# Peptides against a protein of PDB entry 5Z08: the designs that were tried, part 321

Target 1, 168 residues: chain A of PDB entry 5Z08
Amino acid sequence: RQKDEWAKKTSSLMKQLDWFIGEHLGAMLAAEELGGPVVGELMEIDPDDLSAGFNAHGKLKKATSQPDLDRRQRRIDDIWGPQDEQGQAHKRKRGADEALAASAEMRDLIEQLMNKLVEAGGDNSATYVEIPRESAAARFLVRSKVAMFHPNDARRLRLVDFGRDLDD
Target 2, 222 residues: chain B of PDB entry 5Z08
Amino acid sequence: GLPRLIDAIEEASKIPAKRRQTPIKPTIEKLTTHLYTHGASPDSLLRLADLLTLRNHLDQASLAAITRNLYPSSTVSDEVVLRFIGALGHGQLKPTLALQALFLRWLVMVYHLLENPGVLGQVYGVLFDLLDTAAIRPQLCHLLALVTRRKHVRPFRIQAILTLSRQTGGDPNLTGLLRVFKNYYPEIIVGDATKGRASAFKHPDPQWRQHLDEIQQRRSEA

## One batch from the design tools (peptide; made by RFdiffusion4, then SolubleMPNN)

Design b2_p29_3_s3 (from b2_p29_3, 14 letters changed)
Fold by OpenDDE base, seed 4:
Structure b2_p29_3_s3 (fold): chain B 168 residues (1-168), chain C 222 residues (1-222), chain A 29 residues (1-29)
Amino acid sequence: as target 1 above (168 residues)
Amino acid sequence: as target 2 above (222 residues)
Amino acid sequence: SAIDDLLPEFRLMIEQISIARAKLLELEK
């Protein structure tokens, strides 16, 4: 009985998470990756902080290099720039594809983080997921206080152990 | 349903309040209750946008009440967005600046639901040129902060906002927008022009957002 | 801010999921 209840609860919560990521967060993450506003930060964070990303300490990185801004702008312009009717349809599709990709990345990252936390069995050193890059997804998780970077390695991300904080 | 309520309000909007046979307030209350509970479909949003933006005989309180309850049940079309953008500025046929501020606030709050956020980028110049209008500036800066891309950050606009910032004594919303510009052009000096704290452009209404999310969630479950 | 609201909500969701998963795993042992 209890197992079934927790299974149902987990499933329900995961569906809610998937919905939230897919319907809301994915588009915002994609926008950030494309050089748009930082997810949430425009709402909370000083606009100066928007372009910077987060350093290994969860602090806003310095603005991405001008080349990166140019690449982002090109992607934004490719997605959101004025297009002819055919181009608009393609851009909308591309924007949707980027949102879907960002959603998938976030979902996968969360799953990896959760799995590593369980697999570690209380060993904090084993809880870290290797991330290929500091993504909008990774930054969002850190800003949300859901995840933490390894103090010495910004490529290593771990989920905050919410279970321990409840028992203390 | 919602369409019938809109029909009744549309008909009433053609007639001065003093010449109406029936009070419209109860119908407005039914509309706002319905919108709060179910949101508005794209078609309903367009009709409501016309009611809100076109000159009619609806009172400001009713228009404001509709705007405050204008929850999209799905996406927001370019046409709806353009109705609200077209309603901005000065003119005898334009809505009041107070109502325009509510429209801009609404656009900020539903920005993530736009079918094509790029539509706002296309009208960026129109929005930017309204920054001198103090009554709408806070919400306008917030919207521009969301919309701004490198292509919009032009030297003439940088200079314009710097000048306006000086003229306004460092409006925090303008400072906030300048900071957004600085992300694309790091050489922009924000601090010397404006001793003021920049606006963080926080969500205008967290409760409204939460309720919107609940309405949107029901759509995904259907 | 919308994120001020979003971040706590998101955190709460992740927390609840994490707890639920942990409890489920404890019961599977």
Scores: peptide ipSAE 0.411, ipTM 0.417, DockQ to the pose 0.222; fails the geometry check
Fold by OpenDDE base, seed 3:
Structure b2_p29_3_s3 (fold): chain B 168 residues (1-168), chain C 222 residues (1-222), chain A 29 residues (1-29)
Amino acid sequence: as target 1 above (168 residues)
Amino acid sequence: as target 2 above (222 residues)
Amino acid sequence: SAIDDLLPEFRLMIEQISIARAKLLELEK
């Protein structure tokens, strides 16, 4: 009985998460990846700061070199620039594809983080997931205080153990 | 006066229609005529809210007629608002969904007369959780559109609207509410699935509004 | 900020899922 209740609760919460990621968060993450506003910082990020990206500490990177700015600016211009009807349709499709990709990445990352936490059996050193890149998804998890980077390796991410933090 | 009419209706409401010595319809007509002409004071509004929201032996047509003529002559108290909010949802003791829709419509139309509009913000969750009820959804979305503030626009609620929008095939009222949410969160993609016609949440009854204004003006002159 | 509300809510969701999964695993042992 209790197992069934927790299974139902888990399933319900996972459906809620999947929905939130797919319908809301994925699009925002895609926007961030495309040089749009940072998920969770939209109102305070100067458009000029959007170009700089974020460091491993969630701080806006100082505007790195012009060439990456040009690519992001082109992407921003490709997203927000005046485009013909055909260009708008292509942009919408591309935006939808990017949102789907970002959603999938976030969902996969969360699943990996949760699985690693369980597999580690209390060994904090074994809880880290290796991330191929510092994605908008990874940054969002850190900003939300759901995950933490390894102090010496920004390619290693771990889920915060909420079970322990509740007892402290 | 209005208090005596309410007294008579309150007493009649305790008795099944078949057991009443006198027909209630003439008294209801007098009440609705009085309400149309003079409006209801705060005290009368509270009593009428109880008659409308509490289970009694009044017929649905009479309750609807009272609700359609429920012009406030003054302000609307938190207590009156809470009576109507408490009457919402599913349950054997609750008013019919048709009557609940009229209550929500009324709250929309008198929103500017609330003594404390913040009271609706305090019960925002209660209102929001009723969005799955199709029969009241149009008026509920309109009320929520008025009540919604940044503090209410939470991720789980954005989620709930979008899920419900998909499940309903893009209900225009949900799309309209989502547009209100987007004012606080511009990043909300009202996705292509919501390319549908959004409700503009226009005043539900311009004639009722005009008549309300006339009643309210008489108060300012007195 | 709007975002200030998003982050805590997302965190709470992940926390609840994590707890629910942990409890489920405890009951499966």
Scores: peptide ipSAE 0.415, ipTM 0.408, DockQ to the pose 0.181; fails the geometry check
Fold by OpenDDE base, seed 5:
Structure b2_p29_3_s3 (fold): chain B 168 residues (1-168), chain C 222 residues (1-222), chain A 29 residues (1-29)
Amino acid sequence: as target 1 above (168 residues)
Amino acid sequence: as target 2 above (222 residues)
Amino acid sequence: SAIDDLLPEFRLMIEQISIARAKLLELEK
């Protein structure tokens, strides 16, 4: 009975996490990865707005702003794709793909962190996940005080042990 | 002249290395030699900032070589500064973090040549929010140490840097930045966890500074 | 700020998941 209750609770919480990552956090992470605002500064980033890019202040470029930033975006477009309607569609698709990729990365990273914490059996040295890069996902986990980097190696990330902090 | 070299590199930057008819390396070497000898005018500096900060087909070694030789012959405009600031952070369209670290180092080394040093103060939040990025943190802390004024030292930033300092085991660069903050808010307790040696934020490259001074002196005599 | 609300909420969610998983593992032993 108790096992079933905890299983249901875990499943429910995981669904909530997956929803939060997919519907909100993924787009924000992708925006940060595109040079947008740090996650949480802009709560609602329209994926279509991701295609417009961000100014040096992390704000969405409004179409009317400084012509020189438009030249930068044009140059990127000139190098990497046609400026036609197909180019805009490719940008929108790329933004969506980046949001999906960021969501998947966050979800995978959380899962790895949770699994390593369990596998370590209380050995803090064994709780670290090796990360290939410092991603928006990794930074978000650290900012949230959910994870911490190894003090001597920024490629190692561990989950905060919430179970120990409750017993102290 | 320098403009023609930049033209050639700009055109080559649009083409993948495997599809170029001519190797770009000799042109990059000519450019870097010219920059080392004469520096970059404001107009050339802007064009080079675009080459460095925009995604193109130039290799990382070439971009790094240009950045290492990016001596201003005159002042550095707000526009040039904003190109480099806009290139910071994570993103598929952003330069590599290694290149971003070089940009930040460059900004530190040319800080005294900015037309308007206040421009960095206007983007202070953008810079500060990148402190969690370990790869650029050393240079970023140094730049922030130069830029920080009383108006930037806010309670939320104090708390953020203290938190980040704890999370990093007391990064010396963060401790150095906290000392700068403490100059404005003496009540900031740099806790015992910061027993680490605070960075003194010494000039990153004294030889580069000397060479820059030589280039700048030629301008004053003309 | 939106961050000030989001980060604690996310933390709480991860904490609850971690606790729930830990309890499941204890009950499976």
Scores: peptide ipSAE 0.413, ipTM 0.401, DockQ to the pose 0.175
Fold by OpenDDE base, seed 1:
Structure b2_p29_3_s3 (fold): chain B 168 residues (1-168), chain C 222 residues (1-222), chain A 29 residues (1-29)
Amino acid sequence: as target 1 above (168 residues)
Amino acid sequence: as target 2 above (222 residues)
Amino acid sequence: SAIDDLLPEFRLMIEQISIARAKLLELEK
């Protein structure tokens, strides 16, 4: 009975996580990787907005060209702004693809971190996952205090052991 | 030889200074003299990186002395680099910010000896996120100036450095880093946000560089 | 800030999953 309850709870929570990553977090992660805001500064990034690019302030370019923007700021906005209609469709597709890729990366990273924590059996040295790069996903996990870098190796990431670290 | 000196220091590092039977200072002096004369092999560099970055009972003066004499006789591995990067930031297990500044300075001075310079680019975010730490900012900006590539120059990082520059009253090192960013994106306006002079990121220690070159030349002849 | 709300919520979600998985594994032994 208890096993079934925990299994159901785990399944439910995993579904919620997958939904959150897919519907919200993936787009924000992709936005950060594309040079947008840091995850959490803009909570609702539509994948379509990823195609519009981000201004120098990491904000979505509003279509209304403020006429008085310094010519240099306009150039930044033009470089990162939506180009021609065909370019927009390609950018939209790219934005969606980047959001999906970011979602998959985050989900995989979380799963690896959770699995390593279990496999380690309490050995902190065995809890580390090797990360190939400093991704938006990895940074988000650290900022959220869900993960920690190895004290001597920035390529090693571990999940915070919430059961143990609360007792310390 | 160097390995035996490192062994002695490693053993001493496990014991509080008050409980050591023999003073460690003479051994540290022998180590630093050896490093100055011969440099450190890749294996010795890794062991020394662990001594410098791991929490142990070595005093700050000894750690600083080792760091100031940490001449590579060969290349610097990714593992050694990552030890120093992992030692950066705030935390009870982290080295002092003063020592971290020395590590960053060292990385700047040995950047041309990295086996894979791309390793620093892979941890660019970790380095960039530490820019708010004033004590290490000068050396950190210098290192970032070396490491920065087009892929790292993103709008959010441009904005972050502009914001931090305003908040710091126009730190010259941040202005210097922003100038590096401008090389990739000429449209970046450096002037209005930062009334300050940009740092030129000159080599931190020309004498140290010359001595490093002498050590490196001996290896090529051997 | 929006981030100040999101980060704690995400952390709680991961914590709950971690606890649930750990308990499930304990019960499978």
Scores: peptide ipSAE 0.412, ipTM 0.397, DockQ to the pose 0.173

Design b2_p29_3_s4 (from b2_p29_3, 14 letters changed)
Fold by OpenDDE base, seed 1:
Structure b2_p29_3_s4 (fold): chain B 168 residues (1-168), chain C 222 residues (1-222), chain A 29 residues (1-29)
Amino acid sequence: as target 1 above (168 residues)
Amino acid sequence: as target 2 above (222 residues)
Amino acid sequence: SAIDDLLPEFRLMIEQIAESRAKLEKLEK
């Protein structure tokens, strides 16, 4: 009975997390990765807005066509390129794809962090997840005080042990 | 002494030039000569920072002359730094952009004398948001190059520099700042739009530096 | 700021999930 209650609670909370990541956080993370504002500075980012791009102030701008742009800038400009109807549709699709990718990355990272915390059985040295890069997702978790980097290795991230850190 | 010269200039600064009984230029010359010879104490620096940053009746040539001779004899306090930072940007009550450029140049040249270099890191956002102001951009980029730490290098700032670099036709100072960012994030592609000449952010005035070192050395011997 | 509101809420959500998982694991042993 008690096990079933905790299983239901866990499932419900995970569904809420998945919803939050998918509907809100993913677009914000994608915006940060694309050079937009830091997650939380702009709370409501429509995936369609990711295609319009961000000005120097992190505000949405209309796409300007400039030719000799770097591949990353071409990718940004391909995401943000001329407003022909086909170009806009491709941009919207790319914005949505980036939001989905960011959502998946965040979800996977959280899952790894939670699994490592459980598997470690209280050994703090075993709680670290190796991250391939300092992503917007990783930075967000640290800003939220949900995760911490290893003091000597920024490629290692661990979930804060909320149960233990409250007792110390 | 320096305090008496500052007193006289402070009083004169309250009065329009046409209503002054005595010309201020000789007093400004005495002040700048004293500053060149002895430098300014922290207390004198604060008073001079107020004269330079607050709206008063001093002429631009006098303000520029004081700024060019603003040698610290010791350290530069956070309060002095914040006076100059507060004077940056657009506004009717703010100093001219030409004078702001001199302030930023001064901050670059005295950066090693700051009591707390971290104070500039705390106002990093304020400085960064002024990069669109062409008149102060060269000195601002140089200052940011000194101040930038990993915590300041954020995706939105990277993109802001890239965007502004394109909009400006590849300003070499922006390219220089982006190279500083790349030191913290090697994955930053400084692509063809930034293949332009990057500023090396050399010391703005080697003679001024040498003279500052001489003034600072006298303090350590006293 | 909007972030000042979001971050605590997100933290609380993650904390609750972690606690719930930890309790579930203890009950499975």
Scores: peptide ipSAE 0.384, ipTM 0.390, DockQ to the pose 0.193
Fold by OpenDDE base, seed 4:
Structure b2_p29_3_s4 (fold): chain B 168 residues (1-168), chain C 222 residues (1-222), chain A 29 residues (1-29)
Amino acid sequence: as target 1 above (168 residues)
Amino acid sequence: as target 2 above (222 residues)
Amino acid sequence: SAIDDLLPEFRLMIEQIAESRAKLEKLEK
């Protein structure tokens, strides 16, 4: 009985998460990946600063190198390029595809983080997920204080143990 | 509809209970039932916020019942938020601290529906300065935990919350808020005196959340 | 920003899910 209640609760919450990711977060993550505002820091990020990307600490890189600016500017230009009807449809589709991809990435990352937390059985060293890149998803999780990077390895991300962090 | 119920309650709110020709309770029950079933539109929310925050002749039980059923069917405007924020603190014209706690709880529960949640960041100082008010502190800390950004975590506020934490014997809500601050400034020493269990700031009412989500989903399907 | 506003809610959601999963796992053992 209790198991079923928790299973139902978990399922319900996961559906809510999926909805939130799909309807809101995915597009914002995609925007961040495309050089748009940082998810969660939108107010402080000049679009021009967004092109610089994030450092290992999730801070906006100063737009130092032209090439990264050029890639992002190209992506921005590809996204915001000439408003021909066909171009707009392709851009909308591409934007939708990027939002979907970002949603999937976020969902997968959350799932991995949650699974590792459970599997670790309380060993904090075993809670880290290896991430292939510092994605908008990973950065968002860190900014939201849901996850944290390993102090010495920005490729390792763990879910914050909200239960333990309250008891310590 | 909901507007007519609000009209009736607004008119009744102008009149002392003893001078009302008809009991308002049945109308309040109809209102709360309607709110529970359909939620409140932005316009209705504003009107209800005024009823809840402005001094009138409505009884505390009615105000609490409305607040507990104040499900937004859509978004929550800055104006609605500011009505509730303006109602906080001490004063003869302000709602009771018990009702203020319900307002803060409500703001926590609808935070994700704010049209501009940045509005709370703009009034951060007002909220923060109320932390000494014990009756609203739990919900206030929760709201601040949601609202706090790096720009809000200033040395004077760090010191203020540390001082208040010491003065309160380590209120777990203050400790929880300090942890939020520490996330922005890791150098913040949450001293041993704050050994109190930090509040996790869990959702105040999971059932209310679920019901809100159901109301909000109906909007997306419509 | 609208996103700054979503962060706490998102955090709460993740926290609740993590707690629910942890409780579920404890009940499955």
Scores: peptide ipSAE 0.387, ipTM 0.532, DockQ to the pose 0.353; fails the geometry check
Fold by OpenDDE base, seed 3:
Structure b2_p29_3_s4 (fold): chain B 168 residues (1-168), chain C 222 residues (1-222), chain A 29 residues (1-29)
Amino acid sequence: as target 1 above (168 residues)
Amino acid sequence: as target 2 above (222 residues)
Amino acid sequence: SAIDDLLPEFRLMIEQIAESRAKLEKLEK
């Protein structure tokens, strides 16, 4: 009986998460990946600051590399620039595809993080997920204080153990 | 006075009913009579909140009687509110769902006397997550209807209510809460998800309200 | 801002899921 109640609760919450990711968060993450506003930060972030990415502490890095700015700016211009009706349809489709991809990435990352936390059995060293890149999804999880980077390796991400951190 | 009655009940609450030398019922009756006549001070409210929310040997009828007579003579502190909020949900150490429903009803009825109504907004998520608990849902929706502000109306919560409304066959309390959300987001379609009549969230007990007003008025005259 | 409220809410959602999953797992063992 209790197991069934928790199973139902988990399922319900997961459906809500999936909906939230798919309907809202995915598009915002895609926008961030495409050089749009950072998810969860004020819209007034300087595009130059957006290009800088985040450090291991979730702070905006100073824009170091000029060349990535040009590629991102071109992508922004390609996405947001005035294009003909056909170009807008392609942009909308591409935007939808990017939102779907971002949604899938976020969902997969959350699942991995949750699974690792459970599998670790309280061993914090075993809770880290290796991420292939510092994605908008990973950054969002850190900004949300849901996840933390390994202090020495920004490719390792772990879920915050909410049960322990509330007692500290 | 009220403090001495609370002292006696606190001591009795530590002892199983079968091991008490004296029956507690007469003391509970004196307490409830006193509360009905004079209300409870902030300090007394805190002590009573502990008696109501912490696991002890008091019987459910006594706890319910105290809760039904828990008239504040003054304001309700954040600490008192948080004791009641902390008592909500499922758990072996938590009060019964029936008692939790009475606590939520009480919070609705004393909402205008909260020292800081914003405290409920801070725990909005905790309250919202309990909407799946059918036994407390009516009072919970009413409380949330009072507490809800623009900041609380989020897409995931909108969807959660819509989903739960479908799952419950259109609970009128959920529909009522969704109407409150619609005040902040007019684009919310209530009709498709909820063929049901929305609750108007009327005052749960007009007689209790009247009596509370009388108690509060005596304070202003003193 | 709408975004400022998103982060705490998202965190709460994840926390609840994690807690729920942890409780479920404890009941499955």
Scores: peptide ipSAE 0.384, ipTM 0.416, DockQ to the pose 0.178; fails the geometry check
Fold by OpenDDE base, seed 5:
Structure b2_p29_3_s4 (fold): chain B 168 residues (1-168), chain C 222 residues (1-222), chain A 29 residues (1-29)
Amino acid sequence: as target 1 above (168 residues)
Amino acid sequence: as target 2 above (222 residues)
Amino acid sequence: SAIDDLLPEFRLMIEQIAESRAKLEKLEK
């Protein structure tokens, strides 16, 4: 009986997480990967202003087209910018595909982190997941204080053990 | 006038709210209305900086309201700047981190009115050492982006930001600051951890800027 | 801001899931 209750609770919470990732977080993660705003920070600051740098007087330089930032910003503008009707459909599709990919990456990473925490049986050294790259998903988990990088290895990520930190 | 309002608030600030004979809120509202309409003179700014930065019995909402309306009618002195810088960080006698964030935001918005912008460069180390304080980091990075010169961009600070960026999961404000550093040292590899969108340090409040400009223009015509 | 509320909410959700999974595992042993 208790097992069934916890199984149902877990399933319900996972469905809520999947909904949250799919409907909200995935698009924001995709935007970050494409050089958009960082997830969880309302950039009060136009990325174009920083890309321009600051002059010796602390004034923003005119946006010099930095080609790589411009490519990422163009990708964001391509995803979120006003498009003509035909271009909107392709950009919406591309944006949707990137959001789906980001959602899948986040979901997979969370699953790995949770599984490692359970498998470790309390050994903190065994709780780390090896991440192939520093993704928007990984960064978001760290910013949200859900995960932590290994102190000596930024390719190793672990879930914060919320249960132990309360008992110690 | 403004000096009399400040006098009344200074006296009230010495007394716990429960022991005040009169509510201070109406006087704070008069002060903020006056500041919004006319701005603060250099002398008034110094007195207000002391009220904002020194531990007293004023409530946080009142302190925040004063800070949000702290329009300079003239220039901002080094002494005023140093009061706000001295109020930063952790300590029982220091303002709340929320209020410190408002002070840093204010310094960003009035940076062009500083009598000596170099004063912030002299305290660069103090500001930089506070980057680990998450609650003030966004505004602190913005201020540092304005203040940073070649002399401040040292290897140990580059490494410190890179380390902190990894630890924070690539805080965009730190990435923004690293981009400023890269202007002085192009060889700085903003690593994959910093591939996050760098915060562009835009003006925090365009409406506040516009209103400040109106106050400043009235002084030039007088 | 909506974002300021997002991080705490997300953290709470992950915490609850992790706790729920840990309890489930303890019951399976």
Scores: peptide ipSAE 0.382, ipTM 0.397, DockQ to the pose 0.196

